Peptides against a protein of PDB entry 1EMU. Designs and how they scored, part 81

Target 1, 132 residues: chain A of PDB entry 1EMU
Amino acid sequence: PPYLKWAESLHSLLDDQDGISLFRTFLKQEGCADLLDFWFACTGFRKLEPCDSNEEKRLKLARAIYRKYILDNNGIVSRQTKPATKSFIKGCIMKQLIDPAMFDQAQTEIQATMEENTYPSFLKSDIYLEYT

## One batch from the design tools (peptide; made by RFdiffusion4, then SolubleMPNN)

Design b2_p21_8_s3 (from b2_p21_8, 12 letters changed)
Fold by OpenDDE base, seed 3:
Structure b2_p21_8_s3 (fold): chain B 132 residues (1-132), chain A 21 residues (1-21)
Amino acid sequence: as target 1 above (132 residues)
Amino acid sequence: SEARDKASEEVIEKLLKEEEE
């Protein structure tokens, strides 16, 4: 069953609708749902191909991601990303150099945070265990 | 995956709406 795959890989968990839902519920209870939302935001952003029709959308989205998750020093995403990473993103925003990969490092760092903390905790949570 | 794509799109749509406000 899918829930067994979730325990083997965070990737598998995030590829499953039920897995995403349960994990998000768990993260909300822990006050760190922004980790997951940011991760998905980065994923979606990278999928947007740079072209004339997407230029405005990509810039707006990049700014939105930056403002919501990176700029706020009190946010969990900001706290779990390295200063150099945040500085790089800020630079991209300020220079309007919106490369599809501009959030990759931040996403990697947030993924590592989830891998090391919230994901293991989720697998020990009542939410997951009761689902199994 | 379809689930991942959907989740990503939902987050993006919310972010873009917030940006327009």
Scores: peptide ipSAE 0.774, ipTM 0.959, DockQ to the pose 0.873
Fold by OpenDDE base, seed 4:
Structure b2_p21_8_s3 (fold): chain B 132 residues (1-132), chain A 21 residues (1-21)
Amino acid sequence: as target 1 above (132 residues)
Amino acid sequence: SEARDKASEEVIEKLLKEEEE
């Protein structure tokens, strides 16, 4: 069953609608939902192919991601990303250099945080265990 | 996956809406 695959990798969990829903519920209870939302935001952003029709949307989205998760020094995403990574993102925003990969390093760091902490905890949670 | 794509789109739409408000 799918829930067994979720325990094998975070990738499998995040490829499943039910897995995403349960994991997000768990993260909300832990006050860490922004980790997952940021991760998905980065994924979605990278998928947007640069072109004339997407320029405005991509710039707005990049700014939104920056303001929501990076600029807020009290936010969990900001606390779990390295200063150099945040500085790079800020530079991209200020220079309006909106490369599809501009959030990749930050996404990697947040993914590592989930892999090391919240994902293992989720697999031990009542939410997951009751589902199985 | 479709689930991942949907989740990404939902977050993006929410962010863009908040940016406009």
Scores: peptide ipSAE 0.775, ipTM 0.959, DockQ to the pose 0.892
Fold by OpenDDE base, seed 5:
Structure b2_p21_8_s3 (fold): chain B 132 residues (1-132), chain A 21 residues (1-21)
Amino acid sequence: as target 1 above (132 residues)
Amino acid sequence: SEARDKASEEVIEKLLKEEEE
């Protein structure tokens, strides 16, 4: 069953609607749902192809991601991203150099955080265990 | 995956909405 695959990799968990839902619920209870939301935001952002019609949308989205997750010093995403990574993102925003990959490093760092902490904890959670 | 795409789109739409507020 899918829930067994979730235990094998975070990738499998995040490719499953039920898995995402349960994991998000768990993260919300832990006060760190922003980790997952940021991760998905980065994924979605990277999918947006640069073009004239997308320029305004991409810039707005990049700014939104930056303001919500990176600039918020009290947020878990900010705490789990390196200063150099955040500075790079800020630079991109200020220069309006909105490359599809501009959040890749930050996403990698947040993914590592989930892999090392919240994902293992999720697999030990009542939410996951009761689902199985 | 479909699930990942949907999740990404939902987050993006929420962020863009918040940006307009």
Scores: peptide ipSAE 0.776, ipTM 0.959, DockQ to the pose 0.879
Fold by OpenDDE base, seed 1:
Structure b2_p21_8_s3 (fold): chain B 132 residues (1-132), chain A 21 residues (1-21)
Amino acid sequence: as target 1 above (132 residues)
Amino acid sequence: SEARDKASEEVIEKLLKEEEE
């Protein structure tokens, strides 16, 4: 069953609608849902192919991601990303150099945070165990 | 996956709406 695959990898958990829902519920209770939302934002952003028709949209989205998650010094995403990574993103925004991969390093760092902390805790949570 | 795509789209839509408000 899918819930067993969720315990094998975070990737499997995030590929399943029920898995995403349960994990997000858990993260909200822990006050760190922004980790997952940021991760999905980065994934979605990277999928947007640069072209003349979506240039403005991509820039706005990049700015939104930056302002909500990176610029907020009190946010969990900001606290779990390295200064050099945040500086690079800031530079991209200021220079309007909006490469599809501009959030990749930040996403990697946030993914590592989830892998090391929240994901293992989720597998031990009442939310997950009651589902199984 | 379809689930991942949907989740990403939902977050993006919310972010864009918040940016305009």
Scores: peptide ipSAE 0.776, ipTM 0.959, DockQ to the pose 0.895

Design b2_p21_8_s4 (from b2_p21_8, 12 letters changed)
Fold by OpenDDE base, seed 4:
Structure b2_p21_8_s4 (fold): chain B 132 residues (1-132), chain A 21 residues (1-21)
Amino acid sequence: as target 1 above (132 residues)
Amino acid sequence: SEALDKISEEVIEKLLKEEEE
């Protein structure tokens, strides 16, 4: 069953609608749902291919991601990303150099945080165990 | 996956909406 695959990798969990739903519920209870939301935001951003018609949209989206998750020093995403990574993103925003990969390092760092902490905890949670 | 695509799009649309407000 799918829930067994969820325990095999975070990737499998994030490829499943039910898995994502349960994991997000867990993260909300832990006060760290922004980790997952940021991760999906980065994924969505990267999927937007640069072109003339997307330029303004991509810039606005990059700014939105930056303001919501990076700029807020009290946010969990900000706390779990390295200063150099945040500075790089800020630089991209200020220079309006919006490469599809500009959030990749931040996404990697947040993914590592989930892999090391919240994902293992999820697999030990009542939410997951009661589902199985 | 379809789930990942759907959720990522939803997150993006929400962020863009919030940016406009």
Scores: peptide ipSAE 0.633, ipTM 0.936, DockQ to the pose 0.856
Fold by OpenDDE base, seed 3:
Structure b2_p21_8_s4 (fold): chain B 132 residues (1-132), chain A 21 residues (1-21)
Amino acid sequence: as target 1 above (132 residues)
Amino acid sequence: SEALDKISEEVIEKLLKEEEE
């Protein structure tokens, strides 16, 4: 069953609608749902191909991601990303150099945070265990 | 996956709407 795959890989969990739903519920209870939302935002952003028709959209989206998750020093995403990573993103925004990979390092760091903390905790949570 | 694609798109759309406000 899918829930067994969730325990084997965070990626498997995030590829499953039910898994995502349960994990997000758990993260909300822990006050760290922004980790997951940011991760999905980065994924969505990277999928947008750079082209003339997407230029404005991509810039706006990059700014939105930056303002919501990176700029706020009190946010969990900001706290779990390295200063150099945040500085790089800021630089991209300020220079309007919006490469599809500009959030990759931040996403990697947030993914690592989830892998090390919230994901293992989720697998020990009542939410997951009761589902199994 | 389809789930990942859908959710990522939804997140992006929400962020863009918020940016326009």
Scores: peptide ipSAE 0.634, ipTM 0.935, DockQ to the pose 0.868
Fold by OpenDDE base, seed 5:
Structure b2_p21_8_s4 (fold): chain B 132 residues (1-132), chain A 21 residues (1-21)
Amino acid sequence: as target 1 above (132 residues)
Amino acid sequence: SEALDKISEEVIEKLLKEEEE
């Protein structure tokens, strides 16, 4: 069953609608749902192909991601990203150099946080265990 | 995946909406 695959890798969990739902519920209870939301935001952002018609949208989205997750010093995403990574993102925003990969390093760092902490905890949670 | 694509788009749309507010 799918829930067994979820225990094998975070990737499998994040590829499953039910898995994502349960994991997000867990993260929300732990006060760290922003980790997952940021991860998905980065994924979605990277999928937007740069073009004239997307320029304004991409810039607005990049600014939104930056303001919500990176600039918020009290947020878990900000706390779990390296200063150099955040500075790079800020630079991109200020220079309006909005490369599709500009959040890749931050996403990697947040993914590592989930892999090392929240994902293992999720697999031990009542939410997951009761589902199985 | 279908789930990942859907959720990522939803998150983006939400962020863009919030940016306009």
Scores: peptide ipSAE 0.630, ipTM 0.935, DockQ to the pose 0.878
Fold by OpenDDE base, seed 1:
Structure b2_p21_8_s4 (fold): chain B 132 residues (1-132), chain A 21 residues (1-21)
Amino acid sequence: as target 1 above (132 residues)
Amino acid sequence: SEALDKISEEVIEKLLKEEEE
């Protein structure tokens, strides 16, 4: 069953709608849902192919991600990303150099945070165990 | 996956709306 695959890898959990829903509920209770939302934002951003017709959209989206998650010094995403990573993103925004991969390092760092902390805790949570 | 793609798209759409408001 899918819930067993969720325990094998975070990737399997995030590929399943039910898994994502349960994990997000857990993260909200822990006050760290922004980790997952940021991760999905980065994924969605990278999927947008650069072209003349979506240049403005991509820039606005990059700014939105930056302002909501990176610039917020009190946010969990900001606290779990390295200063050099945040500085690089800031530079991209200011220079309007919006490469599809500009959030990759930040996403990697946030994914590592989830892998090391929230994901293991989720597998031990009442939310997950009651589902199984 | 389809679920991941859908959620990713929904998240960025929400962000864009919030940016314009």
Scores: peptide ipSAE 0.632, ipTM 0.935, DockQ to the pose 0.876

## One batch from the design tools (peptide; made by RFdiffusion4, then SolubleMPNN)

Design b2_p22_1_s1 (from b2_p22_1, 11 letters changed)
Fold by OpenDDE base, seed 3:
Structure b2_p22_1_s1 (fold): chain B 132 residues (1-132), chain A 22 residues (1-22)
Amino acid sequence: as target 1 above (132 residues)
Amino acid sequence: SPVEPIIEEIMNKLLEEEEKEE
């Protein structure tokens, strides 16, 4: 069953609607749902290919991601990303150099955080265990 | 992919919030 695959890899969990729903519920209880939302935001942003018609949209989205997750020093994403990574993102925003890969390093760092902490904890949680 | 709608929802919410702050 799918829940067994979720225990094999974070990738399997994040590729399943039910898995995402349960994991997000768990993260909300832990006060760190932003980790997951940011991760998906980065994925979505990277998929937007630059063109004349979506330049404004891409800039707005990049700014939104930056303001919500990077600029907020009280946020879990900000606390789990390295200063150099955040500075790079800030630079891109200020210079309006919006490369599709501008959030890649931050996404990698947040993914590592989930792999090392929240994902293992989720597999030990009542939410996951009761589902099985 | 069934996950794509989730991504789109997150992105749209971000854009909506950005517009409200402007």
Scores: peptide ipSAE 0.709, ipTM 0.943, DockQ to the pose 0.827
Fold by OpenDDE base, seed 2:
Structure b2_p22_1_s1 (fold): chain B 132 residues (1-132), chain A 22 residues (1-22)
Amino acid sequence: as target 1 above (132 residues)
Amino acid sequence: SPVEPIIEEIMNKLLEEEEKEE
Protein backbone atom coordinates (compact mmCIF):
# COMPACT_ATOMS: atom_id res chain seq x y z
CA PRO B 1 0.00 0.00 0.00
CA PRO B 2 1.04 3.63 -0.56
CA TYR B 3 1.69 4.31 3.14
CA LEU B 4 4.55 1.80 3.08
CA LYS B 5 6.16 3.72 0.22
CA TRP B 6 5.88 6.89 2.31
CA ALA B 7 8.09 5.28 4.93
CA GLU B 8 10.71 4.35 2.33
CA SER B 9 11.41 7.93 1.20
CA LEU B 10 10.30 11.51 1.70
CA HIS B 11 10.03 11.80 -2.07
CA SER B 12 7.36 9.09 -2.13
CA LEU B 13 5.44 10.84 0.62
CA LEU B 14 5.54 14.18 -1.21
CA ASP B 15 4.36 12.57 -4.46
CA ASP B 16 1.07 11.38 -2.94
CA GLN B 17 -1.92 13.61 -2.18
CA ASP B 18 -2.95 11.60 0.87
CA GLY B 19 0.60 11.50 2.15
CA ILE B 20 0.98 15.25 1.73
CA SER B 21 -2.30 15.87 3.56
CA LEU B 22 -1.28 13.78 6.57
CA PHE B 23 2.24 15.17 6.67
CA ARG B 24 0.99 18.75 6.47
CA THR B 25 -1.44 18.09 9.32
CA PHE B 26 1.45 16.79 11.39
CA LEU B 27 3.66 19.75 10.52
CA LYS B 28 0.90 22.20 11.47
CA GLN B 29 0.70 20.61 14.91
CA GLU B 30 4.46 21.07 15.21
CA GLY B 31 4.27 24.69 14.06
CA CYS B 32 6.39 24.12 10.96
CA ALA B 33 4.00 23.67 8.04
CA ASP B 34 5.90 26.45 6.24
CA LEU B 35 8.68 23.97 5.51
CA LEU B 36 6.38 21.99 3.26
CA ASP B 37 4.67 24.98 1.69
CA PHE B 38 8.01 26.57 0.86
CA TRP B 39 9.30 23.34 -0.64
CA PHE B 40 6.32 23.10 -2.98
CA ALA B 41 6.50 26.80 -3.81
CA CYS B 42 10.09 26.33 -4.96
CA THR B 43 9.10 23.35 -7.08
CA GLY B 44 6.30 25.28 -8.72
CA PHE B 45 8.49 28.31 -9.31
CA ARG B 46 11.22 26.29 -11.01
CA LYS B 47 8.68 24.88 -13.47
CA LEU B 48 7.77 28.34 -14.73
CA GLU B 49 10.08 28.77 -17.72
CA PRO B 50 11.07 32.36 -18.49
CA CYS B 51 9.25 34.04 -21.37
CA ASP B 52 7.90 37.47 -22.20
CA SER B 53 4.35 36.54 -21.24
CA ASN B 54 5.13 35.37 -17.69
CA GLU B 55 7.96 37.71 -16.70
CA GLU B 56 5.81 39.82 -14.40
CA LYS B 57 4.21 36.75 -12.82
CA ARG B 58 7.59 35.15 -12.15
CA LEU B 59 8.95 38.31 -10.56
CA LYS B 60 5.90 38.67 -8.32
CA LEU B 61 6.05 35.05 -7.26
CA ALA B 62 9.77 35.22 -6.51
CA ARG B 63 9.24 38.34 -4.42
CA ALA B 64 6.34 36.70 -2.60
CA ILE B 65 8.40 33.63 -1.71
CA TYR B 66 11.26 35.83 -0.57
CA ARG B 67 9.14 38.08 1.64
CA LYS B 68 7.06 35.32 3.20
CA TYR B 69 9.71 32.71 3.92
CA ILE B 70 13.22 34.20 3.61
CA LEU B 71 12.87 37.75 4.90
CA ASP B 72 10.88 36.74 8.00
CA ASN B 73 13.62 36.22 10.59
CA ASN B 74 11.18 34.58 13.00
CA GLY B 75 10.01 32.02 10.45
CA ILE B 76 11.05 28.39 10.49
CA VAL B 77 12.26 28.53 6.86
CA SER B 78 14.50 31.51 7.56
CA ARG B 79 15.93 29.79 10.64
CA GLN B 80 16.70 26.64 8.65
CA THR B 81 18.41 28.30 5.68
CA LYS B 82 22.02 29.46 5.62
CA PRO B 83 22.84 33.18 5.58
CA ALA B 84 24.72 32.87 2.28
CA THR B 85 21.70 31.23 0.67
CA LYS B 86 19.36 33.95 1.87
CA SER B 87 21.80 36.64 0.71
CA PHE B 88 21.95 35.12 -2.76
CA ILE B 89 18.15 35.11 -3.04
CA LYS B 90 17.99 38.71 -1.85
CA GLY B 91 20.54 39.65 -4.50
CA CYS B 92 18.47 38.04 -7.24
CA ILE B 93 15.38 39.93 -6.12
CA MET B 94 17.18 43.27 -5.89
CA LYS B 95 18.81 42.84 -9.31
CA GLN B 96 15.59 41.43 -10.79
CA LEU B 97 17.56 38.47 -12.12
CA ILE B 98 14.91 35.81 -11.68
CA ASP B 99 16.44 32.51 -12.75
CA PRO B 100 14.22 29.42 -12.42
CA ALA B 101 16.86 27.82 -10.19
CA MET B 102 17.29 30.76 -7.79
CA PHE B 103 15.57 28.91 -4.90
CA ASP B 104 17.19 25.51 -5.51
CA GLN B 105 19.77 25.78 -2.74
CA ALA B 106 17.19 26.98 -0.22
CA GLN B 107 14.86 24.15 -1.21
CA THR B 108 17.69 21.66 -0.73
CA GLU B 109 18.41 22.99 2.75
CA ILE B 110 14.74 22.85 3.77
CA GLN B 111 14.47 19.34 2.36
CA ALA B 112 17.44 18.31 4.49
CA THR B 113 15.73 19.79 7.55
CA MET B 114 12.63 17.71 6.87
CA GLU B 115 14.68 14.57 6.20
CA GLU B 116 16.59 14.92 9.45
CA ASN B 117 13.81 15.97 11.81
CA THR B 118 10.14 16.26 10.87
CA TYR B 119 9.92 13.36 8.42
CA PRO B 120 11.27 10.76 10.88
CA SER B 121 9.04 12.20 13.61
CA PHE B 122 6.04 11.96 11.31
CA LEU B 123 6.63 8.24 10.79
CA LYS B 124 6.47 7.79 14.58
CA SER B 125 3.42 10.04 15.00
CA ASP B 126 -0.09 8.96 15.91
CA ILE B 127 -1.30 10.55 12.68
CA TYR B 128 0.73 8.19 10.52
CA LEU B 129 0.47 5.11 12.72
CA GLU B 130 -3.32 5.34 13.01
CA TYR B 131 -3.53 5.59 9.22
CA THR B 132 -1.57 2.36 8.77
CA SER A 1 1.34 14.83 -11.61
CA PRO A 2 -1.34 14.32 -8.97
CA VAL A 3 0.50 16.85 -6.80
CA GLU A 4 0.30 19.69 -9.32
CA PRO A 5 -3.04 21.02 -7.99
CA ILE A 6 -1.44 21.39 -4.56
CA ILE A 7 1.50 23.30 -6.01
CA GLU A 8 -0.82 25.56 -7.98
CA GLU A 9 -2.87 26.35 -4.89
CA ILE A 10 0.24 27.33 -2.91
CA MET A 11 1.55 29.51 -5.72
CA ASN A 12 -1.80 31.24 -6.20
CA LYS A 13 -2.05 32.03 -2.50
CA LEU A 14 1.43 33.54 -2.57
CA LEU A 15 0.53 35.71 -5.54
CA GLU A 16 -2.68 36.86 -3.86
CA GLU A 17 -0.81 37.82 -0.71
CA GLU A 18 1.79 39.69 -2.75
CA GLU A 19 -0.89 41.75 -4.48
CA LYS A 20 -2.47 42.67 -1.15
CA GLU A 21 0.83 43.92 0.23
CA GLU A 22 1.41 46.24 -2.74
Scores: peptide ipSAE 0.712, ipTM 0.943, DockQ to the pose 0.845
Fold by OpenDDE base, seed 5:
Structure b2_p22_1_s1 (fold): chain B 132 residues (1-132), chain A 22 residues (1-22)
Amino acid sequence: as target 1 above (132 residues)
Amino acid sequence: SPVEPIIEEIMNKLLEEEEKEE
């Protein structure tokens, strides 16, 4: 069953709608749902290929991600990303140099945070165990 | 991708919030 695959890798969990729903519920209880939302936002952003027709949209989305997750020093994403990474993103926003990969390092750091902390905790949580 | 709708929803919410700030 899918829940067994969820325990094998975070990737499997994040590729399943039911898994995502349960994991997000768990993260909300832990006050860190922004980790997951940011991760997906980065994935979505990277898929938007630069072109004349979507340049404004890409810039707006990049600014939105920056303001919501990076600029908020009290947020879990900001606390779990390195200063140099946040500084780089800020620079991209200020210069309006919006490369599809501009959030890759931040996404990697947040993914590592989930892998090391929240994902293992999820697998030990009542939410997951009662589902199995 | 089976999770594409989730990604789209997140992105749309972000864009909506950004538009309010502009």
Scores: peptide ipSAE 0.711, ipTM 0.943, DockQ to the pose 0.844
Fold by OpenDDE base, seed 1:
Structure b2_p22_1_s1 (fold): chain B 132 residues (1-132), chain A 22 residues (1-22)
Amino acid sequence: as target 1 above (132 residues)
Amino acid sequence: SPVEPIIEEIMNKLLEEEEKEE
């Protein structure tokens, strides 16, 4: 069943609608749902290929991600990303150099945070265990 | 994928918030 796959791979969990729902509920209780939302925002952003018709949209979205998650020093995403990574993103925004991969390093760092802490904790949580 | 709508929703919310700050 899918819940067994969730325990074997975070990727499997994040590729399942039910898994995402349960994991997000858990993260909200832990006060760190922004980790997941940011991760998905980065994924979505990377999929937007640059072209003349979506340049404005891509810039707006990049700024939105930056302002909500990177610039917010009190946010968990900001606390779990390295200063150099955040500075790079800021530079991209200021220079309006909006490469599809500009959030990749930040996404990797947030993914590592989830892998090391929240994901294992989720698998030991009542939310997950009651689902199994 | 079935996760695509979730991603789109997150991005749309971000864009909406950005527009409010303009």
Scores: peptide ipSAE 0.710, ipTM 0.943, DockQ to the pose 0.810

Design b2_p22_1_s2 (from b2_p22_1, 12 letters changed)
Fold by OpenDDE base, seed 5:
Structure b2_p22_1_s2 (fold): chain B 132 residues (1-132), chain A 22 residues (1-22)
Amino acid sequence: as target 1 above (132 residues)
Amino acid sequence: SPVEPIIEEIMEELLKEEEEEE
């Protein structure tokens, strides 16, 4: 069953709608749902290929991600990303150089945070165990 | 992708919030 695959890899969990729902619920209880939302936002952003017709949309989305997750120094995403990574993103926003990969490093760091902390905790949580 | 709707929803909410700030 899918829940067994969820325990094998975070990737499997994040590729399953039910898994995401349970994991997000768990993260919300832990006060760190922004980790997952940011991760998905980065994935979505990277998929938007630059072109004349979507340049404004891409810039707006990049600014939104920056303001919500990076600029908020009290947020979990900001606390779990390196200063150099945040500075790079800020630079991209200020210069309006919106490369599809501009959030890749931040996404990697947040993914590592989930892999090392929240994901293992989720697998030990009542939410997951009672589901199985 | 089975999770594409989730990604789209997150992105739409972000864009909505950005429009409110502009």
Scores: peptide ipSAE 0.688, ipTM 0.938, DockQ to the pose 0.844
Fold by OpenDDE base, seed 3:
Structure b2_p22_1_s2 (fold): chain B 132 residues (1-132), chain A 22 residues (1-22)
Amino acid sequence: as target 1 above (132 residues)
Amino acid sequence: SPVEPIIEEIMEELLKEEEEEE
């Protein structure tokens, strides 16, 4: 069943709607749902192909991601991303150099945070165990 | 993919928030 695959990799969990739902519920209880939302935001952003028609949208989205997750010093995403990474993103925003990969490093760092902390905890949680 | 709607929703909400702040 899918829930067994969820325990094998975070990737499998995040590729399943039910898995995402349960994991997000868990993260919300832990006060760190922003980790997942940011991760998906980065994925979505990277998929937007740069073109004339998307330029405004991409810039707005980049700014939104930056403002919500990076600029908020009290946010878990900000706390779990390195200063150099946040500085780079800020630079991209300020210079309006909006490369599709501009959030890749931050996404990697947040993914590592989930892999090392919240994902293992989720697999030990009542939410997951009761689902199985 | 099955998660595309989730991604789209997150992105749309972010854009809405950004537009409201401007």
Scores: peptide ipSAE 0.688, ipTM 0.938, DockQ to the pose 0.868
Fold by OpenDDE base, seed 1:
Structure b2_p22_1_s2 (fold): chain B 132 residues (1-132), chain A 22 residues (1-22)
Amino acid sequence: as target 1 above (132 residues)
Amino acid sequence: SPVEPIIEEIMEELLKEEEEEE
């Protein structure tokens, strides 16, 4: 069953609607749902290939992600990303150099955060265990 | 994938928030 796959891989969990729903609920209780939302935002952003028709949209989205998660010093994403990574992103925004991969390092760091603590904690949570 | 709608929703919300700040 899918829930067994979730326990074997965070990737499997994040590829499943039910898994995402349960995990997000757990993260909200822990006050760190932004980790997941940011992760998905980065994935979505990277999929937007640059072209003349979506240049403005990509810039706006990049700025939105930056303002929401990176610039917010009180946010968990900001606290779990390295200063150099945040500075790089800021630089991209300021220079309007909006490469599809500009959030990759930040996404990697947030993914590592989830892998190291919130994901394992989720698998021990009542939310997950009651689902199994 | 079944997750793509979730991603799109997140991005749309972000864009909406950005518009409100402009």
Scores: peptide ipSAE 0.690, ipTM 0.938, DockQ to the pose 0.839
Fold by OpenDDE base, seed 2:
Structure b2_p22_1_s2 (fold): chain B 132 residues (1-132), chain A 22 residues (1-22)
Amino acid sequence: as target 1 above (132 residues)
Amino acid sequence: SPVEPIIEEIMEELLKEEEEEE
């Protein structure tokens, strides 16, 4: 069943709508749902290929991600990303050089945070265990 | 991908919040 695949890898969990729903519920209870939302935002942003017609949209989205998750010093995403990574993103925003991969390093760092902490905790949670 | 709607929803909310701030 799918729930067994969720325990095999985080990517299996994040590729399943039901898995995402349960994991997000767990993260909200832990006060760290922004980790997941940021991760998906980065994925969506990277998929937007640069072209003349979506340049403004891509810039706005990059700014939104930066302001909500990186600039907020009290946010968990900001606390779990390295200063050099945040500085690079800020530089891209200020220079308006919006490469599709500009959030890749930050996404990697947040993914590592989930892998090391929240994902293992989720597999031991009542939410997951009651679902199985 | 089955998670495409989730990604789209998150991106749309971000864009909405950005436009409301400006």
Scores: peptide ipSAE 0.690, ipTM 0.939, DockQ to the pose 0.872

Design b2_p22_1_s3 (from b2_p22_1, 12 letters changed)
Fold by OpenDDE base, seed 5:
Structure b2_p22_1_s3 (fold): chain B 132 residues (1-132), chain A 22 residues (1-22)
Amino acid sequence: as target 1 above (132 residues)
Amino acid sequence: SPVEPIIKEIMEKLLKEEEEEE
């Protein structure tokens, strides 16, 4: 069953709608649901290929991600990303140089945080164990 | 992708919030 695959890799968990729902519920209880939302926002952003017709949309989305997750110094995403990474993103926003990969490093750091902390905790949680 | 709707929802929410701030 899918829940067994969820325990094998975070990738499997994040590729399953039911898994995502349970994991997000767990993260909300832990006060760190922004980790998951940011991760998916970065994935979605990277998929938007630059072109004349979507330049404004891409810029708006980049600014939104920056303001919500990076600029908020009290947020979990900001606390779990390196200062140099945040500074790079800020620079991209200020210069309006919106490369599809501009959030890749931040996404990697947040993914590592989930892999090392929240994902293992989720697998030990009542939410997951009672589901199995 | 089976999770594409989730990604879309997150992105749309972010865009909506950004429009409110502008």
Scores: peptide ipSAE 0.701, ipTM 0.942, DockQ to the pose 0.842
Fold by OpenDDE base, seed 3:
Structure b2_p22_1_s3 (fold): chain B 132 residues (1-132), chain A 22 residues (1-22)
Amino acid sequence: as target 1 above (132 residues)
Amino acid sequence: SPVEPIIKEIMEKLLKEEEEEE
């Protein structure tokens, strides 16, 4: 069943709607749902192909991601991303250099945070165990 | 992919929030 695959890799968990739902519920209880939302936001952003028609949208989205997750010093995403990474993103926003990969490093760092902390905890949680 | 709707929703919410702040 899919829930067994979820325990094998975070990737499998994040590729399943039910898995995502349960994991997000868990993260909300832990006060760190922003980790997941940010991760998906980065994925979505990277998928937007740069073109003339998307320029405004991409800039707005980049700014939105930056404002919500990076600029908020009290946010878990900000706390779990390195200063150099946040500085780079800020630079991209200020210079309006909106490369599709501009959030890749931050996404990697947040993914590592999930891999090392929240994902293992989720697999030990009542939410997951009761589902199985 | 099965998670594309989730990604879309997140992005749309972010864009909406950004527009409201401007």
Scores: peptide ipSAE 0.700, ipTM 0.942, DockQ to the pose 0.841
Fold by OpenDDE base, seed 1:
Structure b2_p22_1_s3 (fold): chain B 132 residues (1-132), chain A 22 residues (1-22)
Amino acid sequence: as target 1 above (132 residues)
Amino acid sequence: SPVEPIIKEIMEKLLKEEEEEE
């Protein structure tokens, strides 16, 4: 069953609607749902290939992600990303150099945070165990 | 993928918030 796959790989969990729902619920209780939302935002952003028709949209989205998660010093994402990574993103925004991969390092760092902490905790949570 | 709608929703919310700040 899918829930067994979730325990084997965070990737499997994040590829399943039910898994995402349960994990997000858990993260909300822990006050860190932004980790997941940011991760998906980065994924979505990277998939938007640059072209003339979506240049403005991509810039707006990049700014939105930056303002929401990187610039917010009180946010869990900001606290779990390295200063150099955040500075790089800021630079991209200021220079309007909006490469599809500009959030990749930040996403990697947030993914590592989940892998090392919240994901293992989720697998030990009542939310997950009651689902199994 | 089945999670694409979730990604889209997150991005749309972000864009909406950005528009409200402009």
Scores: peptide ipSAE 0.699, ipTM 0.941, DockQ to the pose 0.843
Fold by OpenDDE base, seed 2:
Structure b2_p22_1_s3 (fold): chain B 132 residues (1-132), chain A 22 residues (1-22)
Amino acid sequence: as target 1 above (132 residues)
Amino acid sequence: SPVEPIIKEIMEKLLKEEEEEE
């Protein structure tokens, strides 16, 4: 069943709508749902290929991600990303150089945070265990 | 991908919030 695949890898969990729903519920209770939302935002942003017709949209989205998750010093995403990574993103925004990969390093760092802490905790949570 | 709707929703919310702040 799918729930067994969720325990095998985080990517399996994040590729399943039911898995995402349960994991997000768990993260929200832990006060760290922004980790998941940021991760998906980065994925979506990277998939937007640069072209003349979506240049403004991509810039707005990049600024939105930056302001909500990176600039917020009290946010968990900001606390779990390295200063050099945040500085790079800020530089891209200020220079308006919006490369599809500009959030890749930040996404990697947030993914590592989930792998090391929240994902293992989720597999031991009542939410997951009661679902199995 | 089966999670594309989730990604779309997150991105749309971000864009909406950005426009409301400006």
Scores: peptide ipSAE 0.701, ipTM 0.942, DockQ to the pose 0.843

